# Ledger of designs, part 20: peptides against a protein of PDB entry 5H65

Target 1, 294 residues: chain A of PDB entry 5H65
Amino acid sequence: QYLERTPLCAILKQKAPQQYRIRAKLRSYKPRRLFQSVKLHCPKCHLLQEVPHEGDLDIIFQDGATKTPDVKLQNTSLYDSKIWTTKNQKGRKVAVHFVKNNGILPLSNECLLLIEGGTLSEICKLSNKFNSVIPVRSGHEDLELLDLSAPFLIQGTIHHYGCKQCSSLRSIQNLNSLVDKTSWIPSSVAEALGIVPLQYVFVMTFTLDDGTGVLEAYLMDSDKFFQIPASEVLMDDDLQKSVDMIMDMFCPPGIKIDAYPWLECFIKSYNVTNGTDNQICYQIFDTTVAEDVI

## One batch from the design tools (peptide; aimed at target 1 F98)

Design b1_p25_1_s4 (made by RFdiffusion4, then SolubleMPNN; from b1_p25_1, 13 letters changed)
Fold by OpenDDE base, seed 1:
Structure b1_p25_1_s4 (fold): chain B 294 residues (1-294), chain A 25 residues (1-25)
Amino acid sequence: as target 1 above (294 residues)
Amino acid sequence: MSYKPVEEDSDLADKALEYLEELRK
């Protein structure tokens, strides 16, 4: 993919669609706050949605906690079940289902938990001790996923979400179809449960300036641009700091743009129609952050 | 920004782990 470097002034005069290699300074970017730049993207319907906040999840799990686990759904060939009554919160019932592998309970680091009535805090603690956790509820004939507005799978600190639009949820017993019940690959779990998994993406708008012209370029990237997974950044302070450092490096506060480092990247132009208005927009693609030191 | 579990909820996770260990015996 060889492209000659093109000055922004030339690009701004050309029709779309085209691809360019550019060398420019990052004059500014939006949004300024990292958490606002991380979104969930559906690979099928291409909708972008916000990552649920803690408060959003609290509401969902609180609602789930008001439901009593169905005793008839306990202890199947797929899982062994235990119900605990909390001392606090007026004796809330929490059911934990330990998923078996061919009838055998695995070690904690290989064990998937299904949880009914758990709080976010409880679920997070469980996900740190077990392989993964799925929030569920008692359905009519089987356990089922609690809510696609919440993670369908939590592994460590990573929350995996599904697309409400594209998913057709199946009951939890469909996990039986998984050959490997030890690693609990998110995509496999999603497939078994009829979930279209969402992708974490960085969504930003860069204002680029090479001295000949200025243009705005859209960035939607999961892990290539920063070499940091968008899926992990929200739950990792060090990764957040790294992204902030990168952005501060390319767009340092308090100094003149003349002193900014040069950013080399690929951008593609495309046409956008908004009513009667036709506009050429630009998107960064196939780019990893690199400073031009020459 | 990270989700931090509340200390009082650590009891369930510990109980679950202990229970799994017991079941595996």
Scores: peptide ipSAE 0.609, ipTM 0.836, DockQ to the pose 0.579
OpenDDE base, seeds 2, 3, 4, 5: peptide ipSAE 0.608, 0.614, 0.609, 0.610; ipTM 0.835, 0.836, 0.837, 0.836; seeds 2, 3, 5 fail the geometry check

Design b1_p25_2 (made by RFdiffusion4)
Pose (drawn by RFdiffusion4):
Structure b1_p25_2 (pose): chain A 289 residues (1-273, 279-294), chain P 25 residues (1-25)
Amino acid sequence: QYLERTPLCAILKQKAPQQYRIRAKLRSYKPRRLFQSVKLHCPKCHLLQEVPHEGDLDIIFQDGATKTPDVKLQNTSLYDSKIWTTKNQKGRKVAVHFVKNNGILPLSNECLLLIEGGTLSEICKLSNKFNSVIPVRSGHEDLELLDLSAPFLIQGTIHHYGCKQCSSLRSIQNLNSLVDKTSWIPSSVAEALGIVPLQYVFVMTFTLDDGTGVLEAYLMDSDKFFQIPASEVLMDDDLQKSVDMIMDMFCPPGIKIDAYPWLECFIKSYNVTQICYQIFDTTVAEDVI
Amino acid sequence: SEAEELNAERFEEYTKLAEEALDLE
């Protein structure tokens, strides 16, 4: 009834901060390599970080495999422990600690594992069969998180990361403070270990063109715009194909802008200290499948 | 006790299950 659209030339003449409903074509976008759009964002210090690569994580887990699990930290009231020996793996030993709920191991889909000396591949397989996995190492007096460079919790396809700057790391026994040992809410796990969780976000720069003007608008969201979770997309081939197809739909490579579909959206202007723009309250996924 | 028996049974089952996810050679 009152759906009206503001041309870009009218927006460029106005001061910030304001909000606009617009319709424009996606002339171009960055990043060209879409996997680089997935960033980690700390809600406490507002710093943006890269997600560690497989090679980075492999280095951490292999380095963890050189350390011997400490027998003194095995079989507590919090967890049962099991050590596996290996062959042809530089004498590696793998410790899996099964976390108990009131002195009883829960079902596998509710059971959290702590693991010393495991590979990324093994941790990912364990994450399918169990509720979740925390990579750990034998500290002086207690089990401790392996490294904040690696995920503090792997749950399903989501690798949860914490902020190195904002976190004050606590040892594993502090998991006793969790209300139960079956729900394993990632924010609750992070609070018990003194970790400030990072948030996954898609970060992209869109060049919008409606024929009256041109404008750069940022995309920064976790799951609204694509209806694809940024927290899952790096570990899910189907969700990656969906992002590829949506961006190929709005901005196909090689063909002209005349043939592109229109992008209906809101944008908000703001002062950085020059005026910048950002997409908000917008989803392409509700009308596109 | 019933709780100790249940915990022991689940520990045996889970160690077998977790071993399937591990590459030990």
Fold by OpenDDE base, seed 3:
Structure b1_p25_2 (fold): chain B 294 residues (1-294), chain A 25 residues (1-25)
Amino acid sequence: as target 1 above (294 residues)
Amino acid sequence: SEAEELNAERFEEYTKLAEEALDLE
């Protein structure tokens, strides 16, 4: 619960693991670029992954577009289907499946789309119109998720990703297990499809200095530290500016550290073994910077 | 049925909406 403030010099002399409350200045941080600081984290296996770039997604969807939708999988009790063939583009076929709720298509903003053969641009446009889109492919007996390297669910501008290591994918018909086929909660969709959803996290290393000592603290946080969701920041210019502003506030360029504001935060120490070497590392936790600026 | 009619209407509407998002050229 309550922790007394401990100077860094004292912390640096103590064994791990322990928890501390500190007051320090942010001497520096890395990475400096916001995009590089946003990662995907698996809550199960704890792997950190890069957020796919647009180019990565383009490749995945381009590959998916080389496959032909299976006509036999169209128009089930779960969804109504429409297929288009492009005039050019090597006759690319695009299938869109509109998921029904209790046998009736819900309102457009509540309707989940399953798309085969769509491009990233098309999928993004569809998500703006219908809110929820899942990229899929025709399997042997059912539609299946296209690729976990791509989002399993796109809602508006938010891309939801799943862990390849921890997920055991199930076919699209498993969405039938959802009683309400209008809300499309990402966690519910993930559960139905056997997906372990990845979590967007800010991953940064802070160099903290309180005048008594200097230590590096690792930050892995989804939405608490900045009070900004890592899941939304990459797609929102205003949020990006806010994060940049916060970092500039704590670590202003062009001035000496003596003029930096104080950061109050919690850190925990832990042991890391690298071969025969034992190292004590530190991680920031349960900290909100907006409330701790002095 | 009324439900079928509603579904048909929405399907028609949604296919048009989807088509607007697609690059079919």
Scores: peptide ipSAE 0.739, ipTM 0.978, DockQ to the pose 0.909
OpenDDE base, seeds 1, 2, 4, 5: peptide ipSAE 0.739, 0.738, 0.739, 0.739; ipTM 0.978, 0.978, 0.978, 0.978

Design b1_p25_2_s1 (made by RFdiffusion4, then SolubleMPNN; from b1_p25_2, 8 letters changed)
Fold by OpenDDE base, seed 4:
Structure b1_p25_2_s1 (fold): chain B 294 residues (1-294), chain A 25 residues (1-25)
Amino acid sequence: as target 1 above (294 residues)
Amino acid sequence: SKEEELNEKRFKEYTKLASETLQLE
């Protein structure tokens, strides 16, 4: 879309809601640490939550490993099962269910695994050899998702999470509703299992200054602003470095703002009511930072 | 059937692959 540039001083005097194109310098931003800026967002209830730490996941999977796989749930029309008993881990049982497509196991890179009793490390290793992995547990009549506090789907290096508030979990046999059991699109898996998938988002507050005024703008973006997916950044050191470099470029430490590059972006204003006070807030939208900033 | 044979073949292969990946017997 095209909009004429509007100085911040003019924007600050106008009523909301409106859309603007601006050219400003990034005086400061928060939070400063990348990990703190990556969050999970529910598209339904709009709740923001933290991405679970590895330690949190370890606890969940350790707890899950204390449960014994139900032998009655092995080898259904949907999947073929194998169970191992560890020798040096107090007899931990690990069950892996290989999901079939039309009664036949697909190629390994197309195959979804359901795992009981696996550790985070084991699950991640398996996700590198197969298409994807779902941590599950034995329910009363069917396999069920282990815990929405953990990923419902691990595909490659991406951990897919679901909203506890908005999800109404269904048993694993509901994967039968998927005609194609080889692609394993996360949204399709989520839909089949009654999960509202959470979205990885960068959440930041930018303090923008164009010399005429200062404005705080909210950024909530998945993959457009940095041209880097928020879903992958925490698992990739190179992507993390890239984001850090971009932020350092726009807001270099130890340098006066006069030397900062200009940032061109779109912002929209909106009204927020706090009691009797009406506040106008601003959000960045439809903006991609360019490599060549003048 | 041919399909059953293929499935059996892949199951053996995948269980081996999983076992090796997990360092399980």
Scores: peptide ipSAE 0.698, ipTM 0.968, DockQ to the pose 0.631
OpenDDE base, seeds 1, 2, 3, 5: peptide ipSAE 0.697, 0.697, 0.698, 0.698; ipTM 0.967, 0.968, 0.968, 0.968

Design b1_p25_2_s2 (made by RFdiffusion4, then SolubleMPNN; from b1_p25_2, 8 letters changed)
Fold by OpenDDE base, seed 5:
Structure b1_p25_2_s2 (fold): chain B 294 residues (1-294), chain A 25 residues (1-25)
Amino acid sequence: as target 1 above (294 residues)
Amino acid sequence: SENEKLNEERFKEYTELASETLKLE
């Protein structure tokens, strides 16, 4: 619904919760570095967590590579398997399972790979040649997802993560429930495997100033605010530059705030209990900066 | 069958592709 523009000074005097339309300048924001603002958010438990770094993933996959693929789990109705033994690395075994569609391997760009013992680099390389890759391990009776601390699905350059708290993992054979084994929609894969997928989000704190008052507003947004997906920005230099340019436009370095452009946005107030203190906080919502520049 | 033949061909192709990608034998 339509909201009248409210000055910050008036908002600061009002009880929460309420929704407002505001026009203000972005005095400052944090974090200043884009990579620090991208988080993973669980839509179910609402926990925020950091996007794992390559180093973290390397450790997980190195650990996975110490396990030997179970030969009894090779070549099922779901997938055809190949195992390699490396010449170096003390005979590391790598198993790749090519998932079939209706008993036949689909085209390479449609084919999902399940990999045991692969490194991050290898997995990423494979994801560029095939549709997607799931890191797995040999379980007792079936292949299982390797670790929710690592991506459950790598598709192109996108790493899809699941929530450890909310997920109830099921074995890989549950992919049989998918009628179409060529598209590999991340949400469908997640559902089949009992994974609650995490969402990439931009998390920032804006200090807004309209000349009548100053308030801090929290931003948690996946793709609306910048019209850039948080899920893609970490792997795309051009998108990173675009976000940086947008932030520099609203909060240009080296000039006074009087010259800053006006930002129109929606904010909602809410109550927060911090110890014995009750405070009112603000969150930006339903805002696209490209459309809200005045 | 035609399906079996196709699957065999693709498996061969994909294992080769994977091997090349991974620089494995």
Scores: peptide ipSAE 0.688, ipTM 0.965, DockQ to the pose 0.627
OpenDDE base, seeds 1, 2, 3, 4: peptide ipSAE 0.686, 0.687, 0.685, 0.688; ipTM 0.964, 0.965, 0.961, 0.965

Design b1_p25_2_s3 (made by RFdiffusion4, then SolubleMPNN; from b1_p25_2, 8 letters changed)
Fold by OpenDDE base, seed 4:
Structure b1_p25_2_s3 (fold): chain B 294 residues (1-294), chain A 25 residues (1-25)
Amino acid sequence: as target 1 above (294 residues)
Amino acid sequence: SAEDELNKKRFEEYTKLASETLELE
């Protein structure tokens, strides 16, 4: 798409909705902490949720480990099972179900694991050796997803979450609907299990200033703006540093705004009504950060 | 069958890999 550049002073006088191309300096932004800027967004109900912390997940998996795997649910046409008893005082049982493709286990890097009683650490370790891991529990007639408060799928270092409000969970045997049980596309897994997958998004509010005016623009973006996936940033120190560097570049501390680089982006205006108050808000869209050297 | 043998082989391999990864044995 192409739009003529419009100064902020002109935009501020116009009615919504409209789309604009702007060139402005990032005077300030919020929140300042990266971990606070990464959220989970439901594409259906549009709720924004916090990404669970490791401590939260530990509790969920510890609770899950208190349940004993049902021996009747082992070794189905979908998966082959192995159960271990840990050598600790509590005797934790860990069940791993290796999902087959057309009755045969695929290559390890293609194999999905279903795990009962595993810790977060154990699950993460397994996800590095196999394609992906789903934390599960024994249901009445089938294995079921453990808890939507935890990832429904761990693939590599990425934790995939589902929306509790919008999801209608189905049992694990519904994975049979997938013709190819080797690629394990998260969206396909989610669909099979009745999960509405949440999207990792960067959520920020930018205060933009082009010298003619100042406006606040809302940013909600998954991977386009920074060219860094929000889904990976929390698990990668280098990516975190990159985002921080980008933000520091556009909004450097300790110097005057006159020295700030120019940010070119697209914004759209929209109306928001709060009681009797009508206000125009702005959102950044279809934008990759770019510097314009004067 | 050949497929059964392959599956058996992989299962043994994967259980070993999993147990080692989990330090269960």
Scores: peptide ipSAE 0.694, ipTM 0.968, DockQ to the pose 0.646
OpenDDE base, seeds 1, 2, 3, 5: peptide ipSAE 0.693, 0.693, 0.691, 0.693; ipTM 0.968, 0.968, 0.965, 0.968

Design b1_p25_2_s4 (made by RFdiffusion4, then SolubleMPNN; from b1_p25_2 with A3E A8K E9K E19S A21T D23K)
Fold by OpenDDE base, seed 4:
Structure b1_p25_2_s4 (fold): chain B 294 residues (1-294), chain A 25 residues (1-25)
Amino acid sequence: as target 1 above (294 residues)
Amino acid sequence: SEEEELNKKRFEEYTKLASETLKLE
């Protein structure tokens, strides 16, 4: 879209809602640490939550491993099952269910695994050998998702999470509704299992200064702003470095703002009510920094 | 059937692959 550039001083005097194109310097931003800026966002209830730490996941999977796989749930029309008993881990049982496509196991890179009793490390290793992995547990009549506090789907290095508030979980046999059981699109898996998938987003507050005024703008973006997916950044050191480099470029430490590069972006204003006070807030939208640096 | 044999073959292959990956017997 095209908009004429508007100075911040003019924007600050105008009523909301409106859309603007601006050219400003990034005086400062928060939070400063990348991990703190990556959140999970529900598209339905709009709740923001933290990405679980590895330690949190370890606890969940350790707890899950204390449960015994139900033998009655092995080897259905949907999947073929194998169970192992560990020798040096107090007899931990690990069940892996290989999901079939039209009654036949697909190629390994197309195959979804359902796992009971696996550790995070084991699940991640399996996700590198197969298409994807769903942590599950034995329910009363069917396999069920283990815990929405953990990923419902691990595909490659990406952990897909669901919203506890908005999801109405269905049993694993609902994967039968998927005609093609080889691609395993996360949104399709989520829909089949009654999960509202959470979106990885960068959440930051930018303090923008164009010399005429100062404005705080909110950034909530998944993959457009940095041209880096928020869903992958926490699992890739190179991507993390790239984001850090971009932020350092726009807001270099130890340098005066006069030397900062200009950032061109779109912002929209909106009204927020706090009691009797009406506040105008601003949000960055439809902006890619890689293309808008002058 | 051919399909059953293919499925059997892949199951054996995948269980082996999983076992090796997990270092399980």
Scores: peptide ipSAE 0.698, ipTM 0.968, DockQ to the pose 0.631
OpenDDE base, seeds 1, 2, 3, 5: peptide ipSAE 0.696, 0.697, 0.697, 0.696; ipTM 0.967, 0.968, 0.968, 0.968

## One batch from the design tools (peptide; aimed at target 1 M220 V272 Q283)

Design b1_p26_1 (made by RFdiffusion4)
Pose (drawn by RFdiffusion4):
Structure b1_p26_1 (pose): chain A 289 residues (1-273, 279-294), chain P 26 residues (1-26)
Amino acid sequence: QYLERTPLCAILKQKAPQQYRIRAKLRSYKPRRLFQSVKLHCPKCHLLQEVPHEGDLDIIFQDGATKTPDVKLQNTSLYDSKIWTTKNQKGRKVAVHFVKNNGILPLSNECLLLIEGGTLSEICKLSNKFNSVIPVRSGHEDLELLDLSAPFLIQGTIHHYGCKQCSSLRSIQNLNSLVDKTSWIPSSVAEALGIVPLQYVFVMTFTLDDGTGVLEAYLMDSDKFFQIPASEVLMDDDLQKSVDMIMDMFCPPGIKIDAYPWLECFIKSYNVTQICYQIFDTTVAEDVI
Amino acid sequence: SEAEEEETEIQQKLAKQLKELSESWD
């Protein structure tokens, strides 16, 4: 009834901060390598970070495999422990600690594992069969998180990371403070260990063109625009293909802008200290499947 | 009012980082 659209040339003449409903074509976008759009964002210190690569994580987990699990930290009231020996793996020993709920192990899909000396591949397999996995090491008096460079919790396909700057790391026995040992809410796990969780976000720069003007608008969201969770996409081939197809739909490589579809969206202007623009309250996924 | 000022400061801080990322991309 009252759906109207503001041309880009009119927006460029106005001061910030304001909000606009627009219709424009995606002339171009960054990043060209779409995997680089997935960033980690700390809600506390507002710092943006790269997600660690497989090679980075392999280094951490292999380095963890050189340390021997401490027998003194095995079989507590919090967890049952089991050590596996290995062959042809530099004498590696793997410790899996099964976390109990009121002195009783829960079902595997509700059971959290703590693991010393495991590989990324093994941790990912365990994450399929169990509720979740925390990479750990034998500290002086207690089990401790392996490294904040690695995920503090792997749950399903989501690798949860914490902020090195904002976190004040606590040892594993502090998991006793959790209300139950079966739900394993990632924010509750992070709070018990003194970790400030990082948030996954898609970060992209769109160049929008409606024929009246050109404008650069940022995309910064976890799951609204694509209806694909940023927290899951780096570990899910189908969600990656969906992002590829949506961006290929709005901005196909090689063909002309005349043939591109229109992008209906809101954008907000704001002062940085120059005026910048950002997409908000917008999804391409509701009308596109 | 204080909440609006805090939101503005957060937005300004993120905008600088978004610019650096955009410049670093191909």
Fold by OpenDDE base, seed 4:
Structure b1_p26_1 (fold): chain B 294 residues (1-294), chain A 26 residues (1-26)
Amino acid sequence: as target 1 above (294 residues)
Amino acid sequence: SEAEEEETEIQQKLAKQLKELSESWD
């Protein structure tokens, strides 16, 4: 899309809603810590949620590991089951269910594992060796997703989460509805299990200054702004460093704003009702810093 | 339109949350 550049002073005088192209300096931004900017967003109810911390997951999986796998739910037409008994944890049982494709076990890089009773460490190790992992528990009649507070699907280092409010969970046997049991597309898995997948988003507040005015705008973006997926950044040190470098580039510490680089971006204005008061808010959209830096 | 109303509702919900988040940062 093409819009002529509008100075901030003009934008601040205009009614919403409107779209603008601007050229401004990033005077400041919040939050300063990257991990605080990464959130989960539901596309249905539009709630923003915190990404669970490792400690939170550890507790969930530890709790799950206290439950004994139901022998009656092992070795179905959908999956082959293998059980391990730990030596050092009072005989904790871990069940790994290997999902079959048309009755045949896929290659490791295409295989979905259902893990029952695994610790976070064990699950992470398996997710690095196999294509996909779903933490599960024994339900009354079938395996079920362990907890929506934990990832419903882990692929490598990527954790896929579902919305607790919008999801209507279905049992694991509903994976049978998937024709292709090798690719394990997160959205397809979610659909089969009645999960509304959450989206990773960067959430930040930018204070923009072009010399004519100062404007605060929100950034809520998954992968366009930094050209880095929000879904991967928390688990990748290099990506974290990249984001930090970008932010330091636009807003270098200890330097006066006059020396800051210019940022070109698109912002949209919209009205927000707060009782009897109407507030205009601004949000960055359709912007990639790699392409729009001047 | 329904689409406009939906967008407005979404914006309202997000704006509220974003404001709350922003106030909690740093």
Scores: peptide ipSAE 0.475, ipTM 0.895, DockQ to the pose 0.772
OpenDDE base, seeds 1, 2, 3, 5: peptide ipSAE 0.474, 0.474, 0.473, 0.474; ipTM 0.895, 0.895, 0.894, 0.895

Design b1_p26_1_s1 (made by RFdiffusion4, then SolubleMPNN; from b1_p26_1, 14 letters changed)
Fold by OpenDDE base, seed 5:
Structure b1_p26_1_s1 (fold): chain B 294 residues (1-294), chain A 26 residues (1-26)
Amino acid sequence: as target 1 above (294 residues)
Amino acid sequence: MKEEEEQKKIEQQLGKQLLELAASQE
């Protein structure tokens, strides 16, 4: 539906919920650091959470590495297992399970590895080599996901996370339900394992000014606003630079707001109760900044 | 109506989180 441009001063006087098309300058934005703006969002329970840091993952994998792989769970119809004993670290055992496709080991670039007892460093090395890795642990009767606080799937440099609240984890043998055991599509893996995958999202607060008024609006977007996937930006310096350039373009440092470019976007308003206070929240939606540059 | 109510719940939950996040970033 076509929306006419509405000045911010008019919007600020109106009740929610409503949708608006606006033209405003980006006076300021928060957070200033890109890595702080990337969050994980559950599409089911709508919880926003932080992307785990390397330090957090180190702890999880270190804990997992203290447990010895169960020999009874090695070498199934689904996977072939290899065990390594480290020379250092008091003889830590690491199990790598190579998932087979119809009983045949796929090529390395198509192979899913299940890693048991690996450190973050080891897992990352393997993910770079084999592209797809799932951190696992020995369960009672089957391999299981190690921890939903860690990625359930690592593909190259991309970490796929699941929602602890919404997921009902199933054992690793449920990967047998996958027809294609070469592509390892994250959504398919998640479905097989009972995981609700989290979505990477940009979360920012924009202070918008059109000369008639000032309005704070939130951006929550995965890939439309910047035309850059939030899922890839943390591990790609070029993408980070691109986002930074876009933000600098709209909100250039050291320049007066009068010289800022105009941003055209859609915002929606809705009521939010915070304790006893009823507030109107504004959120950017269906907006691509690249359209303003074209 | 059910969809609208669900959307309102989502907005409430999301809005609350966003407000809290914004406050923490000041």
Scores: peptide ipSAE 0.423, ipTM 0.885, DockQ to the pose 0.745
OpenDDE base, seeds 1, 2, 3, 4: peptide ipSAE 0.414, 0.423, 0.413, 0.412; ipTM 0.882, 0.885, 0.882, 0.882

Design b1_p26_1_s2 (made by RFdiffusion4, then SolubleMPNN; from b1_p26_1, 16 letters changed)
Fold by OpenDDE base, seed 3:
Structure b1_p26_1_s2 (fold): chain B 294 residues (1-294), chain A 26 residues (1-26)
Amino acid sequence: as target 1 above (294 residues)
Amino acid sequence: EEEEKKKEEETQQLGLQLQELAASQE
């Protein structure tokens, strides 16, 4: 799709919706802290939510750990179960269910664990050894996902979340529908369990200035803009540094805007109604920033 | 606590804006 470059002063006078190609300087951006720019987005209902903090997860898993695993739900055709009693004063019971592939236990790196009654710390330890972990609870007739406020799937350091609004949760036995019980693709797991997976996105507000005008545009992007996945950046220091370097390149501290590099991007305008007020907003789309800035 | 609530409200507001954007393009 070819668009001619349009100056910001002309864009600011036009009605929405429209698409534009622009060349502007990044005067400023918010939030300044990377961890604040990473959100979860639902592709269906388009709600944005914060990525849960460790403290939030601790509470959820602590609450889940107060419930005793149901003995009747252990050792099914789908999984083999092991129960541990903690040596602490409370004697908490933790159940780990090892999902089988055609009745055979897979290798540890290909095995899905269902954890019932585990703390965040215990879950993280298990996820380091076993690549795929689902926090669960005992339902009335089957194991169920613990809570959509927590990850439905943990793979290494990546937490996969589901939308509470759009998901229609199904019981754990629905994992039987998966032909391949070794790869544990997040989308396949989500589909089997009736989960609408949330997407990690960078959400930032850019103040753009081309010398003719100034406008604010929103960036909502998962992996295109920085060529860095939002899903991985929070747990990878090198990726964080890379994003910071890119932002510093476009908006260098202590330097006047006249010396800033030019950013070429696409923006779209759209109408927003806030109460009685109509506002035109702008979003950056289909844009990748290159290392070589002009 | 108050700052986190404010951030959540801002996120929700942005979400509504993006929802309207999506609806306008479908």
Scores: peptide ipSAE 0.165, ipTM 0.745, DockQ to the pose 0.061
OpenDDE base, seeds 1, 2, 4, 5: peptide ipSAE 0.027, 0.042, 0.049, 0.042; ipTM 0.569, 0.603, 0.640, 0.577

